# Designs tried in a protein design run: peptides against a protein of PDB entry 4Z5W. Part 73

Target 1, 305 residues: chain A of PDB entry 4Z5W
Amino acid sequence: IPDVFLELNKLWYFSAQSNLFNGEMPRSLSNSRSISLLSLRNNTLSGQIYLNCSAMTNLTSLDLASNSFSGSIPSNLPNCLRLKTINFAKIKFIAQIPESFKNFQSLTSLSFSNSSIQNISSALEILQHCQNLKTLVLTLNFQKEELPSVPSLQFKNLKVLIIASCQLRGTVPQWLSNSPSLQLLDLSWNQLSGTIPPWLGSLNSLFYLDLSNNTFIGEIPHSLTSLQSLVSKENAVEEPSPDFPFFKKKNTNAGGLQYNQPSSFPPMIDLSYNSLNGSIWPEFGDLRQLHVLNLKNNNLSGNIP

## One batch from the design tools (peptide; made by RFdiffusion4, then SolubleMPNN)

Design b2_p15_1_s3 (from b2_p15_1, 7 letters changed)
Fold by OpenDDE base, seed 3:
Structure b2_p15_1_s3 (fold): chain B 305 residues (1-305), chain A 15 residues (1-15)
Amino acid sequence: as target 1 above (305 residues)
Amino acid sequence: MVIPPTRPVLPTNLV
């Protein structure tokens, strides 16, 4: 990428995603006063990520995902006072979340999907201080760590939590009950155990629940039949989506389905590939907005309602 | 309820 962004003093949006750009980010780009949205996703950019937050006063969105960047996560990003959305998916950091992210009050959406992030306890302890954090994606990190169950963790404004394919141990954490605005929960492809907690059915905005491919036991909580977002349409709050898309792969070899917004996910309960027992509640028939109920590969018995 | 034949759902990833 040429070092010409000094002359581009009115450039508000720069998207150069899905190209063949290599080398480092140009210094003029890292110092751009005009840029609000920066996307360099899916290139071969390298070096350390550096942004001069004192210069980049208009930066609201940063997508650097799927690049060959190296080094530490930029600890100065909280100084970008307007920065709301960060996509660092598929950047191999081999790092912990910086302690400075406790001060990241502008942050609304964060992805570190498949970024070799370590220490989930520290990550959640830090990120809980991000009071405006609505979307958190941490899939394919924290390999074989324990999902913290510390009741003091609070994500009050959390709407989307995706921590899939981490081989995480532990239980569904009680601190998620403090996230009443939660719309999408994906904890699939972990080693989570225990029972599915009944308080999940009290999450009135929860329209997408994926607990598949874990080691959950016991009955399906009857409270899941009363998920209000799945009973009626009235609670579909159209909120600003993250500036980064979500991808759901159906098969290892298939292209992922792209979802530009969390609301574009089909309303779903996936409890498949667990050790759940008991009956399927007939009151799942009350979930008129439910598109997908997946209960396969469990120990369920009785009649199908 | 017609449960559509659900393929193994892989986790939601950002790309």
Scores: peptide ipSAE 0.025, ipTM 0.673, DockQ to the pose 0.086
Fold by OpenDDE base, seed 1:
Structure b2_p15_1_s3 (fold): chain B 305 residues (1-305), chain A 15 residues (1-15)
Amino acid sequence: as target 1 above (305 residues)
Amino acid sequence: MVIPPTRPVLPTNLV
């Protein structure tokens, strides 16, 4: 990418995603006063990520995902006082979340999906201080760590939490009950154990629940049949619209389906591939907004309603 | 009931 962005003093949107750009991000781009939205996703860019937050005073969205960047996560990003959305998915950092992210009050949407992030306890302890954080994606990190159950953890404004395919141990953490605006929860493809907690059914905005491919035991909590967002449309809360798309693969060999917004996901309860027992509650019939109920590969018994 | 195959949601370009 040429180093000409100092001359482009009116450039507020720059998208160069899905090209063959290589080398480092140009210094003039890292110092742009005009840019609000920057997307360089899906290139071969390399070197250390550096942004001059004192210069980049208009930066609101940053997508650098699927690049060959190396080194540390930029600890100075909280100094970008308008920066709301960060997509750092598929950047191999081999790092922890910087402590400076405790001060990241502008942050609304964060993805580190498949970025070799370590120490989930530290990551959640840091990110809970981001009072405006609505979307958090940490899939394919924290390999074989324990999902912290510390009751003091609080994500009051969290709407989307995705921490899938981490081989995480532990239970569904009680601190998630402090997220009453939660709309989408994906904890699939972990080693989570214990029972599915009844308080999940109190999350009135929860329309998408994926707990599949874990080691959950006991009965399906009856409270899931009363998920208000799946009973009626009346509680359609404004959804977080992160500036980055989501992808869901159906099969190993299938292309991923792109979803531009969380609302584009079908309303779903997936509890498949666990060790759940007991009956299927007939009251799942009350979930008139539910598109997908997946209970396959469990120890469920009784009549199918 | 359509049981879609479940995979984690990834906010990443599938290259």
Scores: peptide ipSAE 0.029, ipTM 0.670, DockQ to the pose 0.089
Fold by OpenDDE base, seed 5:
Structure b2_p15_1_s3 (fold): chain B 305 residues (1-305), chain A 15 residues (1-15)
Amino acid sequence: as target 1 above (305 residues)
Amino acid sequence: MVIPPTRPVLPTNLV
């Protein structure tokens, strides 16, 4: 990428995603006063990520995902006072979340999916201080760690939480009950155990629940038949979605389906591939908005209602 | 419409 961005003093949107760009980010780009939206996703860019936050006063969205960047996560990003959305998916950091992210008040959407992030306890302890954080994606990190259940953890404004394919141990954490605005929860493909907690049915905005491919035991909580978002069409306030797409793989060998917005996900309860027992509640018939109920590969018995 | 078993949501470039 050429070092000419000092001359482009009116450039507010720069998208160069899915090209063959190599080398480092040009210094003039890292000092741009005009750029609001920056996407360099899916290239071969390298070196350390550096942004001059004192110069980049208009930066609101940063997508650097699927690049060959190295070194630490930039600890100065909280100084970018308007920066809301960060996509650092598929960047191999081999790092912890920086302590400076406690001060990241502008942050609304963060993805580190498949970025070799370590220490889930420290990551959640830091990110709980981000009061505007609505979307958090940490899939394919924290290999074989324990999902912290510390009741003091609080994500008041969290709407989307995805921590899948981490081989995480532990239980469904009680601190998630402090997130009443939660709409999408994916904890699939872990080693989570215990019972599915009844308080999940009190999350009135929860329309997408994936707990599949874990080691959950006991009955399906009856409270899941009263999930308000699945009983009635509440006017889903179309809050601004993150500027990065979500991808759902339907099969091990299938390409991912792209979802541009969390609202584009079908209303779903997936409890498949667990050790759940008991009956299917007839009151699942009250979930008039439910598109997908997946209960396969459990120990369920009785009649299908 | 039964959507087949889903892998985790990955907000990553699936080329």
Scores: peptide ipSAE 0.031, ipTM 0.689, DockQ to the pose 0.092
Fold by OpenDDE base, seed 2:
Structure b2_p15_1_s3 (fold): chain B 305 residues (1-305), chain A 15 residues (1-15)
Amino acid sequence: as target 1 above (305 residues)
Amino acid sequence: MVIPPTRPVLPTNLV
């Protein structure tokens, strides 16, 4: 990428994703006063990520995902006072979340999916201070760590939480009950144990639940049949979606289906590949908005309602 | 409709 962004004083949106760009991010780009949205995802960019937050006063969105960047997570990003969305997926940091992210009040959406992030306890302890955080994606990190159950953790405005494929131990954490606006929860492909907690059914905005491929035991909580978002079409307030898309693989060999918005996900309960027992509640018939109920590969018994 | 087990949602190009 050429170092010409000083001359581009009106450039508000720069989208150069899915190309063959190599080398470092241009210094003039890291100092752009005009850029609001920057997407360089899916290239071969290298070097350390550096942004001059004192210069980049209009920066609202940053997508650097799927690049060959190295070094530390930029600890100065909280100084980018308008920065709302960050996609750092598939950047191998081998790092913890910087302590400075406690001050990241502009942050609304964060992805570190498959970024070799370590210490989930520290990450959640830091990120709970991001009062505007609505979307958090931490999939393919924290390998074999324990999902913290500390009741003091609080994500008041959280709408999307995805922490899948981490081999995480522990239980479904009670602190998620402090997130009443939660719409999408994916904790699939972990080593989570215990029972599925009944308080999940009190999350009235929850339309997508994936707890598949864990070690959950006991019955399906009857309270899941009362998920209000799945009973009725509440007008899901189209909140501004993250500027980064979500990808769902249906199969190992399939390309990821792109979803531009969390609302584009089909309403779903996936409890498959657990050790759940008991019956299927007939009241799942009340979930008129439910598109997908997946209970495959459990120890369920009785009649299919 | 039972859809087969989906891999985790990733906000990244699964290229």
Scores: peptide ipSAE 0.028, ipTM 0.658, DockQ to the pose 0.084

Design b2_p15_1_s4 (from b2_p15_1, 7 letters changed)
Fold by OpenDDE base, seed 1:
Structure b2_p15_1_s4 (fold): chain B 305 residues (1-305), chain A 15 residues (1-15)
Amino acid sequence: as target 1 above (305 residues)
Amino acid sequence: MVIPPTRPVKPTNLV
């Protein structure tokens, strides 16, 4: 990418995603005063990620995902006072979340999916201080760590939480009950155990639940039949619109279906591939907005309602 | 399992 962005003093949006760009990010781009939206996703860009946050005063969205960047996560990003959305998916950092992210009050959407992030306890302890954080994606990190159950963790404004395919141990953490605006929860493809907690049914905005491919036991909580977002459409909760798409994979080898917004996900309960027992509650029939109920590969018994 | 975008297909240069 040429080093000409100093001359482009009116450049507000720059998208160069899905090209063959190599080398480092040009210094003039890292110092752009005008740029609000920057997407360099899916290139072969390399070197250390550096942004001059004192210069980049208009930066609101940053997508650097699927590049060959190396080194540390930029600890100075919280100084980009308007920066809301960060996509760092598929950048191999081999790092922890920087402590400076406690001060990241502008942050609304964060993805580190498949970025070799370590220490989930530290990551969640840091990110809980991001009071405006609505979307958090941490899939394919934290391999075989324990999902922290610390009751003091608080994500009050969290709408989307995705921590899939981490082989995480532990239980569904009670601190998620402190996220009453949660709309999408994906904890699939872990080693989570215990029972599915009844308080999940109190999350009135929860329309998408994926707990599939875990080691959950016991009955399906009857409270899931009372998920208000799946009973009625009346709760038009303002949707989180992260500036990055999502992909749903049905199988490890299948191409992912792209979803541009969380609303594009079908209303779903997926509890498949667990050790759940007991009956299917007839009151699942009250979930008139539910598109997908997946209970396959469990120990369920009785009549199908 | 929801995964954020990690695979935009790089344009293969069809040579």
Scores: peptide ipSAE 0.142, ipTM 0.721, DockQ to the pose 0.086
Fold by OpenDDE base, seed 3:
Structure b2_p15_1_s4 (fold): chain B 305 residues (1-305), chain A 15 residues (1-15)
Amino acid sequence: as target 1 above (305 residues)
Amino acid sequence: MVIPPTRPVKPTNLV
């Protein structure tokens, strides 16, 4: 990428995703006063991520995902006072989340999907201080760690939580009950155990629940038949989605379906590939907005309602 | 309820 961004003093949006760009980010780009939206996703960019947050006063969105960047997570990003969205998916950091992210009050959406992030306890303890955090994607990190159940953890404004394919141990954490705005929960492909907690049915905005491919036991909580977002459409607040897309792969070798917004996911309950027992509640018939109910590969019995 | 044949769904946001 040429070092010409000093001359581009009116450049608000720069998207150069899915190209063949290599080398480092130009110094003029890292000092751009005009850029609000920066996407360099899916290139071969290298070196350390450095942004001059004192210069980049208009930066609101940063997508550097799927690049060959190295080094630490840039600890100065909280100084980018307007930075809301960060996509660092598929950047191999081999790091913990910086302690400075406790001060990241502008942060609304964060993805570290497949970024070799370590220490989920520290990550959640830090990120809970991000009061405006609505979307958190931590899939393919924290290999074989324990999902913290500490009741003091609080993500008040969290709408989307995706922590899938981490081989995480533990239970569905009660601190998620403190996230009443939660719309999408994906904890699939972990080693989570215990029962599915009844308080999940109190999450009135929860339209997408994926607990599939875990070790959950016991009955399906009857309270899941009362998920208000799946009973009626009235609570579908279209809030601004993260500037990064979501990808759902149906198979190991299939291209992922791209979802530009969390609201574009089909309303779903996936409890498949667990050890759940008991009956399917007839009151699942009340979930008029439900598109997908997946209960396969469990120990369920009785009649299908 | 027509349960569509759901293949093993990989986790959300597997980039």
Scores: peptide ipSAE 0.024, ipTM 0.664, DockQ to the pose 0.099
Fold by OpenDDE base, seed 4:
Structure b2_p15_1_s4 (fold): chain B 305 residues (1-305), chain A 15 residues (1-15)
Amino acid sequence: as target 1 above (305 residues)
Amino acid sequence: MVIPPTRPVKPTNLV
């Protein structure tokens, strides 16, 4: 990428994703006063990520995902006072979340999926201070760590939580009950154990639940038949989605289906590939908005209602 | 399993 962004003093949107760009980010780009949205996703860019947040005063969205960047997560990103959306998926940091992210009040959407992030306890302890955080994606990190159950953890404004394929141990954490705006929860492909907690049915905005491929036991909580977002068409307030797409894989080897917004996910309960027992509640018939009920590969018995 | 973009969709060479 040429070092000409100093001259481009009106450049508001720079979208250069899915090219063959190599080398480092040009210094003029890291100092751009005009750029609001920067997407360099899916290139071969390298070096350390550095942004001059004192210069980049208009930066609102940053997508650097799927590049060959190295080094630490830029600890100065919270100084980018308008930065809302960060996609660092597939950047191999081999790092913890910086402590400075406690101060990241502009942050609304964060993805570190498959970024070799370590220490989930520290990550969640830091990120809970991001009061405007609505979308958090941490899939393919924290390998074999324990999902913290610390009751003091609080994500008040969290709408989308995706921590899949981490081989995480522990239980469904009680602190998630403090996220009443949660719309999408994916904890699939972990080693989570215990029972599915009844309080999940109190998450009135929860339209997408993926707990598949875990070690959950016991009955399906009857409270899941009362998920309000699946009973009634409430007007899903179209809040601004993250500027990064999501991908649903049916299988590890399959191509991912791209979803541009969380609202584009089908209303779903996926409890498949667990050790759940008991019957299917007939009151699942009340979930008139449910598109996908996946209960396969469990120990369920009785009649199909 | 929802993942953010974990494939570099390298432009398939439109041959």
Scores: peptide ipSAE 0.085, ipTM 0.712, DockQ to the pose 0.089
Fold by OpenDDE base, seed 2:
Structure b2_p15_1_s4 (fold): chain B 305 residues (1-305), chain A 15 residues (1-15)
Amino acid sequence: as target 1 above (305 residues)
Amino acid sequence: MVIPPTRPVKPTNLV
């Protein structure tokens, strides 16, 4: 990428994703006063990620995902006072979340999917201070760590939580009950155990639940039949989605289906590949908005209602 | 109730 962004003093949107760009991010781009949206996703860019937050006063969205960047997570990003959306998926940091992210009040959406992030306890303890955080994606990190159950953890504005394929141990954490605006929860492909907690059914905005491929036991909590977002067509307030897409892989070898917004996900309960027992509640018939109920590969019995 | 034969869905946001 050429080092010409100093001359581009009116450039507010730069989108150069899915090309063959190599080398470092140009210094003039890291100092751009005009750029609000920057996407360099899916290239071969390298070097350390550096942004001059004192210069980049208009930066609101940063997508650097699927590049060959190296080094540390930029600890100065909280100084980018308008920065809302960060996508650092598939950047191999081999790092913890910086302590400076406690001060990241502008942050609304964060993805570190498959970024070799370590220490989930520290990550959640830091990120809970991001009061405006609505979307958090931490899939393919924290390998074999324990999902913290500390009740003091609080994500008040969280709408989307995705922490899948981490081989995480523990239970569905009670601190998620402090997120009443939660719309999408994916904890699939972990080693989570215990029962599915009844308080999940109190999350009235929860329309997408994936707990598949875990070690959950006991009955399906009856409270899941009363998920209000699945009973009635709530006008899902089209809140501004994160500027990064979500990807759902139906198969190991298939390309991910891209979803540009959380609202584009089909209303779903996936509890498949667990050790759940008991019956299917007839009251699942009340979930008139439910598109997908997946209960396969469990120990369920009785009649199908 | 549509129980689609959903193949093992890999987790969401497997970028």
Scores: peptide ipSAE 0.037, ipTM 0.710, DockQ to the pose 0.100

Design b2_p15_2_s1 (from b2_p15_2, 8 letters changed)
Fold by OpenDDE base, seed 3:
Structure b2_p15_2_s1 (fold): chain B 305 residues (1-305), chain A 15 residues (1-15)
Amino acid sequence: as target 1 above (305 residues)
Amino acid sequence: VEKRPVKPTNFIGAP
């Protein structure tokens, strides 16, 4: 990428995703006063991620995902006072979340999906201080760690939580009950155990629940039949989605379907591949907005309602 | 518990 961004003093949006760019980010780009949205996703960029936050006063969105960056997570990012969205998916950091992220009040959407992040306890303890955090993606990290159940953890404004494919141990954490705006929860492909907690049915905005591929036992909580977002069409307030797309793989080898907004996911309850028992509640018939009910490969019995 | 062969996990970035 040429070092010409000083001359581009009106450049607000720079999207250069899915190209063949190599080398480092040019110094003029890391010092751009005009850029608000920066996407360099899916290139072969390398070196240390460095942004001069004192210069980059308009930076609101940063997508560096799927690059060959090395070194530490930039601890100075909280100094980018307008930075809302960060996509660092598929950057191999081999690191913990920086302690400085406690001060990241502008942060609304964060992804470290498949970024070799370690210490989920520290990560959640830090990120709970991000009061504006609405979307958190931590998939493919924290391998075989325990999902913290500490009731003091609080993500008040959290709407999307994805912590899949971590082989996490523990239970569905009670601190998620402190997230009343939660719309999408994916804890799939872990080693979570215990019962599915009844308080999940009190999450009135929860339209997408994936607890599949765990070790859950007991009955399906009857309270899941009262998920208000699945009973009635709430007017989906078009809140600004994360500036990064989501993907759902239908096949192991296929590219995932792209979803530009979390609201574009079909309303779903996936409890498949657990050890759940008991009956399917007839009151699942009240979930008129539900598109996918997946209860496959459990120990359920009785009649199908 | 048998694991689902396809990971329908939500993810971001390049597929």
Scores: peptide ipSAE 0.314, ipTM 0.739, DockQ to the pose 0.081
Fold by OpenDDE base, seed 1:
Structure b2_p15_2_s1 (fold): chain B 305 residues (1-305), chain A 15 residues (1-15)
Amino acid sequence: as target 1 above (305 residues)
Amino acid sequence: VEKRPVKPTNFIGAP
């Protein structure tokens, strides 16, 4: 990428994703006063990520995902006072979340999916201080760690939480009950155990629940039949629109389908591939907005309602 | 829709 961004003093949106760019980010780009949205995802960019936050006063969205960047997570990013969205997915950091992210009040959407992030306890303890954080994606990190259950953890404005495919141990953490605006929860493909907690049914905005491929036991909580977002359409909850796409595979060998917004996901309860027992509640028939109920590969019994 | 195969970055569900 050429070092000409100083001359481009009116450049507000720079989108150069899915190219063959290599080398480092140009210094003039890292110092751009005009750029609000920067996307360089799916290239071969390398070196350390550096942004001059004192210069980049208009930066609101940063997508650097799927590049060959190395080194530490930039600890100065909280100084980018307007920065809302960060996509650092598929950047191999081999690092912890910086302590400076406690001060990241502008942050609304963060992805570190498949970025070799370590220490989930520290990561969640830090990120809970981001009062405006609505979307958090941490899939394919924290391999074989324990999901912290510390009741003091609070993500009050969290709408989307995805921590899939981490082989995480532990239980569904009680601190998630402090997130009443939660719309999408994915904890699939872990080693989570215990029972599915009844308080999940109190999350009135929860339209998408994936707890599949875990070691959950006991009955399906009856409270899941009362999820208000799945009973009625009246909860026109403003959906989080992160400036990065999501992907869902239909089959393990297929390319992921791209979804630009969480709203593009059908309303779903997936509890498949667990050790759940008991009956399917007839009151699942009250979930008039539910598109997908996946209960396959459990120990469920009785009649199908 | 991006013209190039988008390398999936933010998976929901199975990776």
Scores: peptide ipSAE 0.396, ipTM 0.822, DockQ to the pose 0.537
Fold by OpenDDE base, seed 4:
Structure b2_p15_2_s1 (fold): chain B 305 residues (1-305), chain A 15 residues (1-15)
Amino acid sequence: as target 1 above (305 residues)
Amino acid sequence: VEKRPVKPTNFIGAP
C-alpha cells in the first residue's frame, strides 16, 4: 500500500479487503485524520499494528482481520475516542487483552476470533468495563481454559456473545444472567458441563442459542419454551450491527455463508451433541418464531410432541 | 463475490 494518505485529506472510507497487499501499513495511513472506516481484511499485511490515535480522530471502524500482523495487541486503541468496531479475527497475536481496554468506552463491537488470545479470565475482567460493548467474538481462543463463573462479571449492554470452539471447561456462567439484552449466545464446541441453567429462558431478547457440542447433562430447562423473542415478533431490535461480517459453515467442505448482521441469523436453539435427557417439552410449540430446533445426538426420550 | 475465497473471520458455530 503506498504511503500517500497524507494527501488524501478527504478520504473517509478506505476499503481494500480481499486483495494481495503485503508489507506493513503505511505510516500516513496510521496517521490519517480523515479516515473513519478502514478495512484491510483478508490481505497479507505484516508487521506490528500501530495506529496514531491522536491523529486518527475520525476512526470509527477498524477491520484488519485475516492478515499476517505480528506482535502485541495495540494497547493505545482506547485512545481512538471514536473507535467503535474492531475486527482482529485471524491475527495471530499470542497475547492477552491489554489492561488499557478497561477504558475503551467507545468500543461497541470486538472480534478476536482465532487470534491466539490467552487468559479468558483476564480478557472478560477487562472487557466488562467496556460499557458500550454489544458484540464480543472470542471464538477459537483460550484453548482448554476454564470459562470463568465469577459473579462480579457484568456485560450489561452485551447483545452478541460468541465464544465457540475454545475447548473451554466449566459451566454456563451465571454472570450472563446480568446481560438482559443478549440476543445471540454461542458457546458451542467447548467442553462445558453441568446442566443448562433455567435463567437462560429469562433472556427475553435471546433469539439464537447455540450450546451444541458440549457435555451438558440433565433435562432441557422448560424455561427455554418461554423465550419471548421466539414466542412473539415484537422484539425486532433494530440495533447497529457490527461493521464486520459473520460466517456460518453449512458443511465442513462448503465456504461459510456470510452474514452481515446478527439479525440475519435464523432464530435457533441448538442443543445438539450433548448428553441431555428427558423429553421434548410440548411447549416448544409456543416458539412460533423458531426456525431451527436442533436436539440431535442427545439422550432424549419419550414422544416427540 | 469476494475474488478470494472469503476466509471466514467470525465463525458462528462450527469453525
Scores: peptide ipSAE 0.344, ipTM 0.813, DockQ to the pose 0.566
Fold by OpenDDE base, seed 2:
Structure b2_p15_2_s1 (fold): chain B 305 residues (1-305), chain A 15 residues (1-15)
Amino acid sequence: as target 1 above (305 residues)
Amino acid sequence: VEKRPVKPTNFIGAP
């Protein structure tokens, strides 16, 4: 990418994703006063990620995902006072979340999916201070760590939480009950154990639940039949979605289906590949908005309602 | 120029 962004003093949006760009990010781009949205996703860019937040006063969205960047997570990003969305997926940091992210009040959406992030306890302890955080994607990190269950953790404005494929131990954490606006929860492909907690059914905005491929035991909590978002068509307030897409694989060999917004996900309960027992509640028939109920590969018995 | 398939970044569900 040429180092010409000093001359582009009116450039508000720079989208150069899914090309063959290599080398470092241009210094003039890291100092752009005009750029609000920057996407360099899916290239072969390398070097250290550096942004001059004192210059980049208009930066609101940053997508650097699927590049060959190396080194540390930029600890100065909280100084980018308008920065709302960050996609750092598939950048191999081999790092913890910086302590400076406690001060990241502008942050609304963060992805570190498959970024070799370590220490989930520290990550959640830091990120709970991001009062405007609505979307958090931490899939394919924290390998074999324990998911903290500390009740003091608070993500009050959290709408989307995805921590899949981490081999995490522990239980469904009680601190998620402090997130009443939660719409999408994915904790699939972990080693989570215990029972599915009944307080999940009190999350009235929860339309997508994936707890598949864990070690959950006991009955399906009856309270899941009363998930209000699945009973009635809530007018999903078109809240500003993250500027980064989500991807769901249908199978291990398929390219992930791209979803540009959380509302594009089908309303779903996936509890498959656990050790759940008991019956399917007839009251699942009340979930008139439910598109997918996946209960396969459990120990369920009785009649299908 | 073959559009490189958008390498999935933000995975939900299966790895």
Scores: peptide ipSAE 0.352, ipTM 0.839, DockQ to the pose 0.690

